# Peptides against a protein of PDB entry 3NZW: the designs that were tried, part 201

Target 1, 212 residues: chain A of PDB entry 3NZW
Amino acid sequence: TTTLAFRFQGGIIVAVDSRATAGNWVASQTVKKVIEINPFLLGTMAGGAADCQFWETWLGSQCRLHELREKERISVAAASKILSNLVYQYKGAGLSMGTMICGYTRKEGPTIYYVDSDGTRLKGDIFCVGSGQTFAYGVLDSNYKWDLSVEDALYLGKRSILAAAHRDAYSGGSVNLYHVTEDGWIYHGNHDVGELFWKVKEEEGSFNNVIG
Target 2, 222 residues: chain B of PDB entry 3NZW
Amino acid sequence: QFNPYGDNGGTILGIAGEDFAVLAGDTRNITDYSINSRYEPKVFDCGDNIVMSANGFAADGDALVKRFKNSVKWYHFDHNDKKLSINSAARNIQHLLYGKRFFPYYVHTIIAGLDEDGKGAVYSFDPVGSYEREQCRAGGAAASLIMPFLDNQVNFKNQYEPGTNGKVKKPLKYLSVEEVIKLVRDSFTSATERHIQVGDGLEILIVTKDGVRKEFYELKRD

## One batch from the design tools (peptide; made by RFdiffusion4, then SolubleMPNN)

Design b2_p24_4_s3 (from b2_p24_4, 14 letters changed)
Fold by OpenDDE base, seed 4:
Structure b2_p24_4_s3 (fold): chain B 212 residues (1-212), chain C 222 residues (1-222), chain A 24 residues (1-24)
Amino acid sequence: as target 1 above (212 residues)
Amino acid sequence: as target 2 above (222 residues)
Amino acid sequence: QPPLPNGTLAYFEALRETAKREVA
């Protein structure tokens, strides 16, 4: 798995691969590793698929209850804290989760929290999470700027996942791409890694380790 | 060390069509190298045009299917005989599976039916309740033999239009029920030849708007 | 083949195993 999220002047980019594995077996190439918690909040999946899918769906229910009770959308801080508190209660039980909770509220602005099953909760501007995270960071950190255009930021997110998909055996399938703004998340499509690889190679003159 | 799990072998396969879905399973039940039964159905009509199979450890599979059937019954009681949608069924099954997260049902679960738009739907589950909707899925002993074949023949993976130098993929299209049944039969006959845990009989449940139809085919009885 | 949980990241399980080895 490779997931990433980063803040920039235009909001948040979230990009993820779609491969699931069971040991050496490719279980799926089409897994939705972004959970749409609500129109304004995204959760990402790394680790155990069931753990992430179950608890992030549960988180969505808790976020909805907050909105009903408080008559206001939940903050990214509060949403991530609910999840963090939950996984902390299961500490040592064997949950496997590496998640990012991403959203944009008027109060907080664009916000990303990393939450994992070890009980870590971190606010930050850039996270890559998964077995391919180091490959993604290699591309992302080298090209990241706060002042990226939305187009360039989307491309950078996509390109970073592509790099990870190329080098990490546990990452691949497709890139799912999101842009998060104050008005909510916008889905920017599913990009098959096979097609995307050849396109990027041709356009950039990159991936010269592969002879096409 | 005591192992609470067995392995009863077998294989299951789901394929979604445009206005139908198919869920198939062999009827062989084994333990180690011993055939327990040559006809033990593992694909079930659960009502509401939902068919289900949970393949792996048969005791866990039967328990899960029984719990789901009960869930359907209670859903009708609580919601004035409202039909359970396939997506709601999938969510319910997730909760059944994840409720045993720390002592999982040792099964691969597949359900098939029609979505609310009348389109064929197949949902697959891991032992702890992760799920996704797919066009096709193989589960069980010979899943590794069948799934690549389905990728090629249902999803047209690695197929290109002739004369395009591999630049144009073969377009996705729905398969007819006859084409799907052919693929299912070819899958199971091929799997039977290469896997000792697959054989004896093939039961296919076809879900349409008109209900569930069942077909049976003999497999090799070796 | 025995059914296995789908993993989006086998790495977390490996890290936990390695972390247990470092504490040992």
Scores: peptide ipSAE 0.022, ipTM 0.765, DockQ to the pose 0.090; fails the geometry check
Fold by OpenDDE base, seed 3:
Structure b2_p24_4_s3 (fold): chain B 212 residues (1-212), chain C 222 residues (1-222), chain A 24 residues (1-24)
Amino acid sequence: as target 1 above (212 residues)
Amino acid sequence: as target 2 above (222 residues)
Amino acid sequence: QPPLPNGTLAYFEALRETAKREVA
């Protein structure tokens, strides 16, 4: 798995691959590793598919309950804290989760929290999470700027996942791409890695380790 | 080392069509190298046009299916006989599976039916309740033999338009029920030849707007 | 729930590798 999120002047980019594995078996190439918690809040999944899918869906229910009780949208800080508190209660039980909670509230602005099953909760501007994270960081860190255009930021997210999909055997399938603004998240499509790779190679003159 | 799980073998296969879905399974039940039964159905009509199979350890599979059937019953009681949608069924099954996260049902679960738009739907689950809607899925002993075949024949993976020098992929299209049944039969006959835990009989449940139809075919009894 | 038998955790770890979907 490779997931990433980063803040920039235009909000948040979230990009993820879609491969699931069971050992050496490719279980799926079409997994949705972004969970749409609500129109303004995204969760990403890395680790155990069931753990992430179940608890982030549960988180969505808790976020909805907050909205009903408080008559306002939950903050990204509060949503991430709910999840963090939950996984902390299960510490040592064997949950496997590496998640990012991404959202945009008027109070907080664009906000990303990393939450994992070890009980770590971090606020930050850039995270890559999963077995391919180091490959994604290599591309992302080399090209990241706060002042990226939305178009360039979307491309950078997509391109970073592509790099990870190329090098990490546990990452691949497609890139799912999101842009998060104050108005909510916008889905920017599913990009098959096979087609995307050849397109990027031709357009950039990159991936010269692969003979066309 | 204590192993509470058995493996009863068998294989299951789901394929979604445009306005139908199919869930098929062999009828062989084994333990180790012994055939316990040549006809033990493992694909079930659960009501509300939902068919289900949980393949792997049969005791766990049967328990899960029974729990789901009970869940359907209670859903009707609690919601004035409202039909359970396939997506809601999938969510319910996730909770059943994940409720035993720390002592899982040792099964690969597939359900099939129609979505709320009348389109064929197949959902597959891992033992702990991760789920995905797919066009096709194989599960069980011969899943590794069948799934690549389904990728090629249902999803047209690695197929290109003739004369395009591999530049144009074969377009995706829905398969007819007759085409799907042929693929299912070919899948199971082939799997039976290469896997000792698959054989004896093939039961196919076809879900349409008109209900659930069953078809049965003999497989090799080796 | 009935108590989990000894060694169950180790078996579940093995199941993760073979049967559970991982998004690692």
Scores: peptide ipSAE 0.186, ipTM 0.788, DockQ to the pose 0.103; fails the geometry check
Fold by OpenDDE base, seed 2:
Structure b2_p24_4_s3 (fold): chain B 212 residues (1-212), chain C 222 residues (1-222), chain A 24 residues (1-24)
Amino acid sequence: as target 1 above (212 residues)
Amino acid sequence: as target 2 above (222 residues)
Amino acid sequence: QPPLPNGTLAYFEALRETAKREVA
């Protein structure tokens, strides 16, 4: 798995691969590793698929209850804290989760929290999470700027996942791409890695380790 | 060390069509190298036009299917006989599986039916309740033999239009029920040839707007 | 071998496999 999220002048980019594995078996090439918690909040999935899918869906329910009770949208800080508190209660039980909670509230602005099953909760501007994270960081860190255009930021997210999909055996399938703004998240499509790879190689003159 | 889990072998396969879905399974039940039964159905009509199979450890599979059937019954009681949608069924099954997260059902679960738009739907589950809607899925002993075949024949993976020098992919299209049944039969006949835990019989449940029908085919018994 | 849960991280998958092997 490779997931990433980063903040920039235009909000948040979230990009993820779509491969799931069971050992050496490719279980799926089409997994939705972004969980749409609500129109303004995204969760990313790394680690155990069931753990992430179950608890981030549960988190969505808790977020909805907050909105009903408080008559306002839950903050990204509060949403991520709910999840962090939950996984902390299960510490030692064997949950496997590496998640990013990404959202935009008027109070916080664009916000990313990393939450894992060890109980770590971190606020940050850039995170890559998964077995392919180091490959994604290699591309992302080299090209990241706060002042990226939305187009360039989307491309950078997509391109970073592509790099990870190329080098990490546990990443691949497709890139799912999101842009999070004050108005909520926008889905920017599913990009098959096979097609995307050749397109990028041709356009950039990159991936010269592969002969076309 | 004591292993609480058995393996009863077998293989299951789901394929969604445009306005139908198919869930098939062999009827062989084994323990180790012994055939327990040559006809033990593992694909079930659960009501509300939902078919289900939980393949792997049969005791766990049977328990899960029974619990789901009970969930359907209670859903009707609680919601004035409202039909359980396939997506809601999938969520329910997730909770059944994840409720045993720390002592999982050792099964690969597949359900099939029609979505609320009348389109064929197949959902697959891991032992602990992750689930995905897919066009096709193989599960069980011979899943590794069948799934690549389904990728090629249902999803047209690695197929290109002739004369395009591999530049134009074969377009996705829905398969007819007859085409799907043919693929299912070919899958299981092939799997039976290469896997000792698959054989004896093939039971296919076909879900349409008109309900669930069953087809049965003999497989090799060796 | 019993079916394994789906994972998205190789490291965590290996841990789960090891944990299942230790319990089995």
Scores: peptide ipSAE 0.024, ipTM 0.770, DockQ to the pose 0.091
Fold by OpenDDE base, seed 1:
Structure b2_p24_4_s3 (fold): chain B 212 residues (1-212), chain C 222 residues (1-222), chain A 24 residues (1-24)
Amino acid sequence: as target 1 above (212 residues)
Amino acid sequence: as target 2 above (222 residues)
Amino acid sequence: QPPLPNGTLAYFEALRETAKREVA
């Protein structure tokens, strides 16, 4: 798995691969590793698919209850804390989760929290999470700046996942791409790695380790 | 050391068509190298035009299917005989599976039916309740033999239009019921030849707007 | 970083193994 999220002047980019594995077996190439918690919050999935899918869906219900009770949308800080508190209660039970909770509120602005099953909760500007994270960081860190255009930021997110899909055997399938703004998240499509790789190679003159 | 899980072998396969879905399974039940039964059905009509199979440890599979059937019954009681949609069924099955997260059902679960638009739908589950909707899925002992075949023949993976120098993929299209049944039969006959836990019989449940139809075919009995 | 679980089926196999170990 490779997931990433980063803050920039235009909000948040979230990009993920879609491969699930069972040891050496490719279980699926089409897994949805972004869970749409609500129109303003995204959760990412790394680790146990069931753990992430179940608890992030549950988180969505908790966020909806907050909105109904408090008559305002939950903050990204509070949403991520709910999840963090939950997984901490299960510490030692064998949950496997590496998640990012991403959203944009008027109070917080664009916000990303990393939450994992060890009980770690971190606020930050850039996170890559998964077996391919180091490959994604290699591309992302080399090209990141706060003042990226939305178009360039979307491309950078997509390109970073592509690099990870190329080098990490546990990452691949397709890239799912999101842009998060104050108006909510926008889905920017599913990009098959098999097609995207050749397109990027041709346009950039990159991936010269592969003979065309 | 006590092992609470058995392995009864077998294989299951789901394929969604445009306005139908198919869920198939062999009828062999085995423990280690001993055939327990040559005809033990493992694909079930659960009502509301939903078919289900939970393949792996048969005791867990039967328990899960029974719980789901009961869930359908209670859904009707609580919601004025409302038809359970297949997406809602999938969510319910996730909760059944994840409710035993720390002592899982040792099964690969597949359900098939029609979505709310009348389109064929197949959902697959891991033992702890992760799920996705897919066009096709193989599960069980011979899944590793069948799934690559389905990738090629249902999703047309690695197929290109002739004369395009491999630049144009074969377009995705829905398969007819007859084409799907042929693929299912070819999959199971091939799997039977190469896997000892697959054989004896093939039962296919076909879901359409008109209900569930069953077909049976003999497999090799070796 | 927490060991990232292998994919869903690897997780299932790990869970099966864990379930076998914990129930034993």
Scores: peptide ipSAE 0.025, ipTM 0.758, DockQ to the pose 0.059; fails the geometry check

Design b2_p24_4_s4 (from b2_p24_4, 13 letters changed)
Fold by OpenDDE base, seed 4:
Structure b2_p24_4_s4 (fold): chain B 212 residues (1-212), chain C 222 residues (1-222), chain A 24 residues (1-24)
Amino acid sequence: as target 1 above (212 residues)
Amino acid sequence: as target 2 above (222 residues)
Amino acid sequence: QPPLPNRTLEYFEALQETAKFEVS
């Protein structure tokens, strides 16, 4: 798995691969590793698929309850804290989760929290999470700047996942791409890694380790 | 050490069509190298046009299916006989599976039916309740043999339009019920030849707007 | 006779501790 999220002047980019594995077996190439918690919040999945899917869906329910009770959208900080508190209660039980909670509220602005099953909760500007995270960081860190255009930011997210998919055997399938703004998240499509690879190779003259 | 799990073998396969879905399973039940039964159905009509199979440890599979059937009954009681949608069924099954997260059902679960738009739907589950809607899925002993075949024949993976030098993929299209049944039969016939835990009989449940139809075919009895 | 598919057994044994599908 490779998931990433980063803040920039235009909000948040979230990009994830779609491969699930069971050992050496590719269980799926089409896993939705972004959970749409609500129109304004995204959760990402790394680790155990069931753990992430179950608890992030549960988180969605908690966020809805908050909205009903408080008559306002939940903050990203509060949403991530709910999840963090939950996984902390299960600490040592064997949950496997590496998640990012991403959203844009008027009060907080664009916000990303990393939450994992070890009890870590971090706010930050850039996170890559999963077995391919180091490959993604290699591309992302090298090209990241706050002042990226939305187009360039989307491409950078996509390109970083592609790099990870190329080098990490546990990552691949497709890139699911999101842009998060104050108005909510926008889905920017599913990009097959195979097709994307050849396109990028041709356009950039990159991936020269592979002969076309 | 005590192993609470058995392995009863078998294989299941779901394929969604445009306005139908199929869920198929062999009828062989084994323990180790001993055939317990040559006809033990493992694909079930659960009502509301939902068919279900949980393949792996048969005791766990049967328990899960029974729990789901019970869930359907309770849903009707609580919601004035409202039909349970396939997506709601999937969510319910997730909770059933994840409720045993730390002592999982040792099964691969597949359900099939029609979505709210009348389109064929197949949902697959891991043992602890992660689920995905897919066009096709194989589960069980011969899943590793069948799934790549389905990728090629249902999703047209690695197929290209002739004369395009591999630049144009074969377009996706829905298969007819007859084509799907042929694929299912070929899949199980092939799997039976290469896997000792698959054979004896093939039961196919076909879900359409008109209900559930069952078909049975003989497989190799070796 | 070929040995029992190691993958299915190993998979389920591993599931006692972790989820089958890893999205790492």
Scores: peptide ipSAE 0.023, ipTM 0.753, DockQ to the pose 0.307; fails the geometry check
Fold by OpenDDE base, seed 3:
Structure b2_p24_4_s4 (fold): chain B 212 residues (1-212), chain C 222 residues (1-222), chain A 24 residues (1-24)
Amino acid sequence: as target 1 above (212 residues)
Amino acid sequence: as target 2 above (222 residues)
Amino acid sequence: QPPLPNRTLEYFEALQETAKFEVS
């Protein structure tokens, strides 16, 4: 798995691969590793698929309950804290979760929290999470700027996942791409890694380790 | 070492068509190298035009299916006999599976039916309740043999238009029910030849707007 | 909520071959 999220002048980019594995078996190439919690809030999945899918869906329910009770959308901080508190209760039980909670509220602006099953909760501007995270960081960190255009930011997210998919055997399938703004998240499509790879290689003259 | 799980073998296969879905399974039940039954159905009509199979440890599979059937019953009681949608069924099954997160049902679960738009739907589950909607999925003993075949024949992976020098992919299209049945039969026939835990009989449940239809075919009994 | 873990949790590891997961 490779997931990433980063803040920039235009909001948040979230990009994830779609491969699920069971040992050496490719279980799926089409897993949705972004959970759309609500129109303004996204969760990402790394680790155990069931753990992430179940608890982030549960989180969505908690967020909805908050909205109903408080008559206001839940903050990204509060949403991430709910999840963090939950996984902390199960600390040592064997949950496997590496998640990012990404959203945009008027109060907070664009916000990213990292939450994992070890009890870590971090606020930050850039996170890559998963077995391919170091490969993604290599591309992302080298090209990241706060002042990226939306187009460039989207491409950078996509390109970083592609790099990870190329080098990490546990990452691949496709890139699912999101842009989060104050108006909510926007889905920017599913990009097959195979097609994307050749396109990028041709256009950039990159990936020269592969002979076309 | 204590092992609470058994493995009863078998294989299941789901394929979604445009306005239908198919869920098929062999009827062999085995323990180790001993055939317990040559006809033990493992694909079930659960009502509301939903068919289900949980393949692996049969005791767990049966328990899960029974719990789901009970869930359907209670859903009707609580919601004025409203039909359970396939997506809601999937969510319910996730909760059933994840409810045993720390002592999982040792099964690969597949359900099939029609979505709310009348389109064929197949949902597959891991043992602890991760699920996704797919066009096709194989589960069980011969899944590793069948799934690549389905990738090629249903999703047209690695197929290209003739005369294009591999530059144009074969376009995706829905398969007819006849084509799907043929693929299912070919899949199980081939799997039976190469896997001892698959064989004896093939039961296919076809879900359409008109309900659930069953077909049965003989497989090798070796 | 899911039940508390028990001694059979170790058998979940055996299910990894059939479970969908991501490497963290």
Scores: peptide ipSAE 0.030, ipTM 0.763, DockQ to the pose 0.072; fails the geometry check
Fold by OpenDDE base, seed 5:
Structure b2_p24_4_s4 (fold): chain B 212 residues (1-212), chain C 222 residues (1-222), chain A 24 residues (1-24)
Amino acid sequence: as target 1 above (212 residues)
Amino acid sequence: as target 2 above (222 residues)
Amino acid sequence: QPPLPNRTLEYFEALQETAKFEVS
């Protein structure tokens, strides 16, 4: 798995691969590793697929309950804290989760929290999470600027996941790409890694280690 | 060391068509190298036009299917006999599986039916309840033998239009029920030849708007 | 092969305490 999220002048970019594995077996190439919690909040999945899918869906329900009770959308901080508190209660039980909670509220602005099953909760500007995270960081860190255009930021997110998919055997399938703004998240499509690879190679003149 | 799980082998296969879905399973039940039964059905009509199979440890599979059937009954009771949708069924099954997250049902679960638009639907689950909707899925002992075949024949993976030098993919299209049944039969016939835990019989449940139809075919009995 | 849970990250799989299924 490779997931990433980063803040920039235009909001948040979220990009993830779509491969799931069971040992050496590629279980799926089409896993949705972004959970759309609500129109304004996204969760990402790394680790155990069931743990992330179940509890982030549960988180969505908690966020909805908050909205109903408080008559206001939940903050990214509060949403991530709910999840963090939950996984903390299960500490030592064997949950496997590496998640990012991403959203944009008027109060907070664009916000990213990392939450994992060890109980770690971190707010930050840039996170890559997964077995391919180091490959993604290599591309992302080399090209990241706060002042990126939306177009360039989307491409950078996509390109970083592509790099990880190329080098990490546990990452691949496709890139799912999101842009989060104050008005909510926007889905920017599913990009097959095979097609994307050749396109990028041709346009950039990159990936010259591959003949073809 | 004590192992609470058995492995009863077998293989299951789901394929979604345009306005139908198929869920098939062999009828062999085995422990280690001993055949317990040559006819033990593992694909079930659960009502509301939903078919289900949970393949792996048969005791766990049976328990899970029974729980789901009960869930269907309770859903009708609570919601004025409303039909349970396939997506709601999938969510319910996730909760059943994840409810035993720390002592999982040792099964690969597949359900098939029609979505709310009348389109064929197949959902697959891991042992602890992660799930996704797919066009096709093989599960069980011979899944690794069958799934690549399905990728090629259902989703047309690695197929290109002739004369395009691999630049144009074969277009996706729905398969007819006859084509799907043929693929299922070929899959299980081939799997039976290469895997000792697959064989004896093949039961196919076909879901359409008119209900569930069952077909049975003999497999090799070695 | 027995059914295995889907995994999205091997690193996190290694952190699991309960070995009910084989980890790759």
Scores: peptide ipSAE 0.034, ipTM 0.749, DockQ to the pose 0.099; fails the geometry check
Fold by OpenDDE base, seed 1:
Structure b2_p24_4_s4 (fold): chain B 212 residues (1-212), chain C 222 residues (1-222), chain A 24 residues (1-24)
Amino acid sequence: as target 1 above (212 residues)
Amino acid sequence: as target 2 above (222 residues)
Amino acid sequence: QPPLPNRTLEYFEALQETAKFEVS
């Protein structure tokens, strides 16, 4: 798995691969590793698929309850804290989760929290999470700027996942890409890694370790 | 060391068509190297045009299917006999599976039916309730043998248009019921030849807007 | 910033085997 999220002047970019594995077996190439919690919040999945899918869906329900009770959208801080508190209650039980909660509120602006099943909750500008995270960081950190255009930021997110998919055997399939703004998240499509690889190689002159 | 799980072998396969879906399974039930039964159905009509199979440890599979069937009944009771949609069924099954997160059902679950637009749908589940809608999925003992074949024949992976030197992929196209049935039969015939836990009989449930149809075919018995 | 977990998304077989091991 490779998931990433980063803040920039235009909001948040979220990009993830779509491969699921069981040891050396590729279980699926089409897993949705972004959970749309609500129109303004995204959750990402790494670790146990069921743990992430179940509890982030549950989180969506908790966020909806908050909105109904408080008559306002939940903050990213509060949403991530709910999840963090939940997983902490299960500490030692064997949950496996590496998640990012991403959203944009008027109060907070674009906000990303990392939450894992070890009890860690971190606010930050850039996170890559998964077995391919180091490969993604290599590309992302080298090209990241706060002042990126939306177009460049989307490309950078996509390109970083592609790099990870190329080097990490546990990552691949396709890139799912999101842009989060104050108006909510926008889905920017599913990009097959095989097709994307050759396109990027041709356009950038990159991936010269592969002949073709 | 005590093992609470058995493994009864077998293989299941789901394929979604344009306006139909198929869920198939062999009828062999085995423990270790001993055949318990040559005809033990593992694919079930659960009502509301939803077919289900949970392959692995048969005791867990049967328990899960029974719980889901019961859930369907309660859904009708609570919602004035409203038809359970397949996406809602998938969510319900997730909760059934994850409810035993720390003592999981030892099964690979697949359901098939029609979505709310009348399109074929297949959902697959891991033992603890993660699920995905797919065009096709194989589960069980011979899944590793069949799934690559399905990738090639249903999803047209690694197939290219003639004369394009591999530059143009074969376009995706829905298969007919007849084509799907043939693929299922070929898959299980091949699996039976290479895996001892697959054989005896093949039961195929076909879901259309008109309901569930069952077909049965003999497989190799050795 | 502390290092982030290096986890992969695993599916059926890995979880199945883990479940078998944990309850056994």
Scores: peptide ipSAE 0.018, ipTM 0.741, DockQ to the pose 0.066

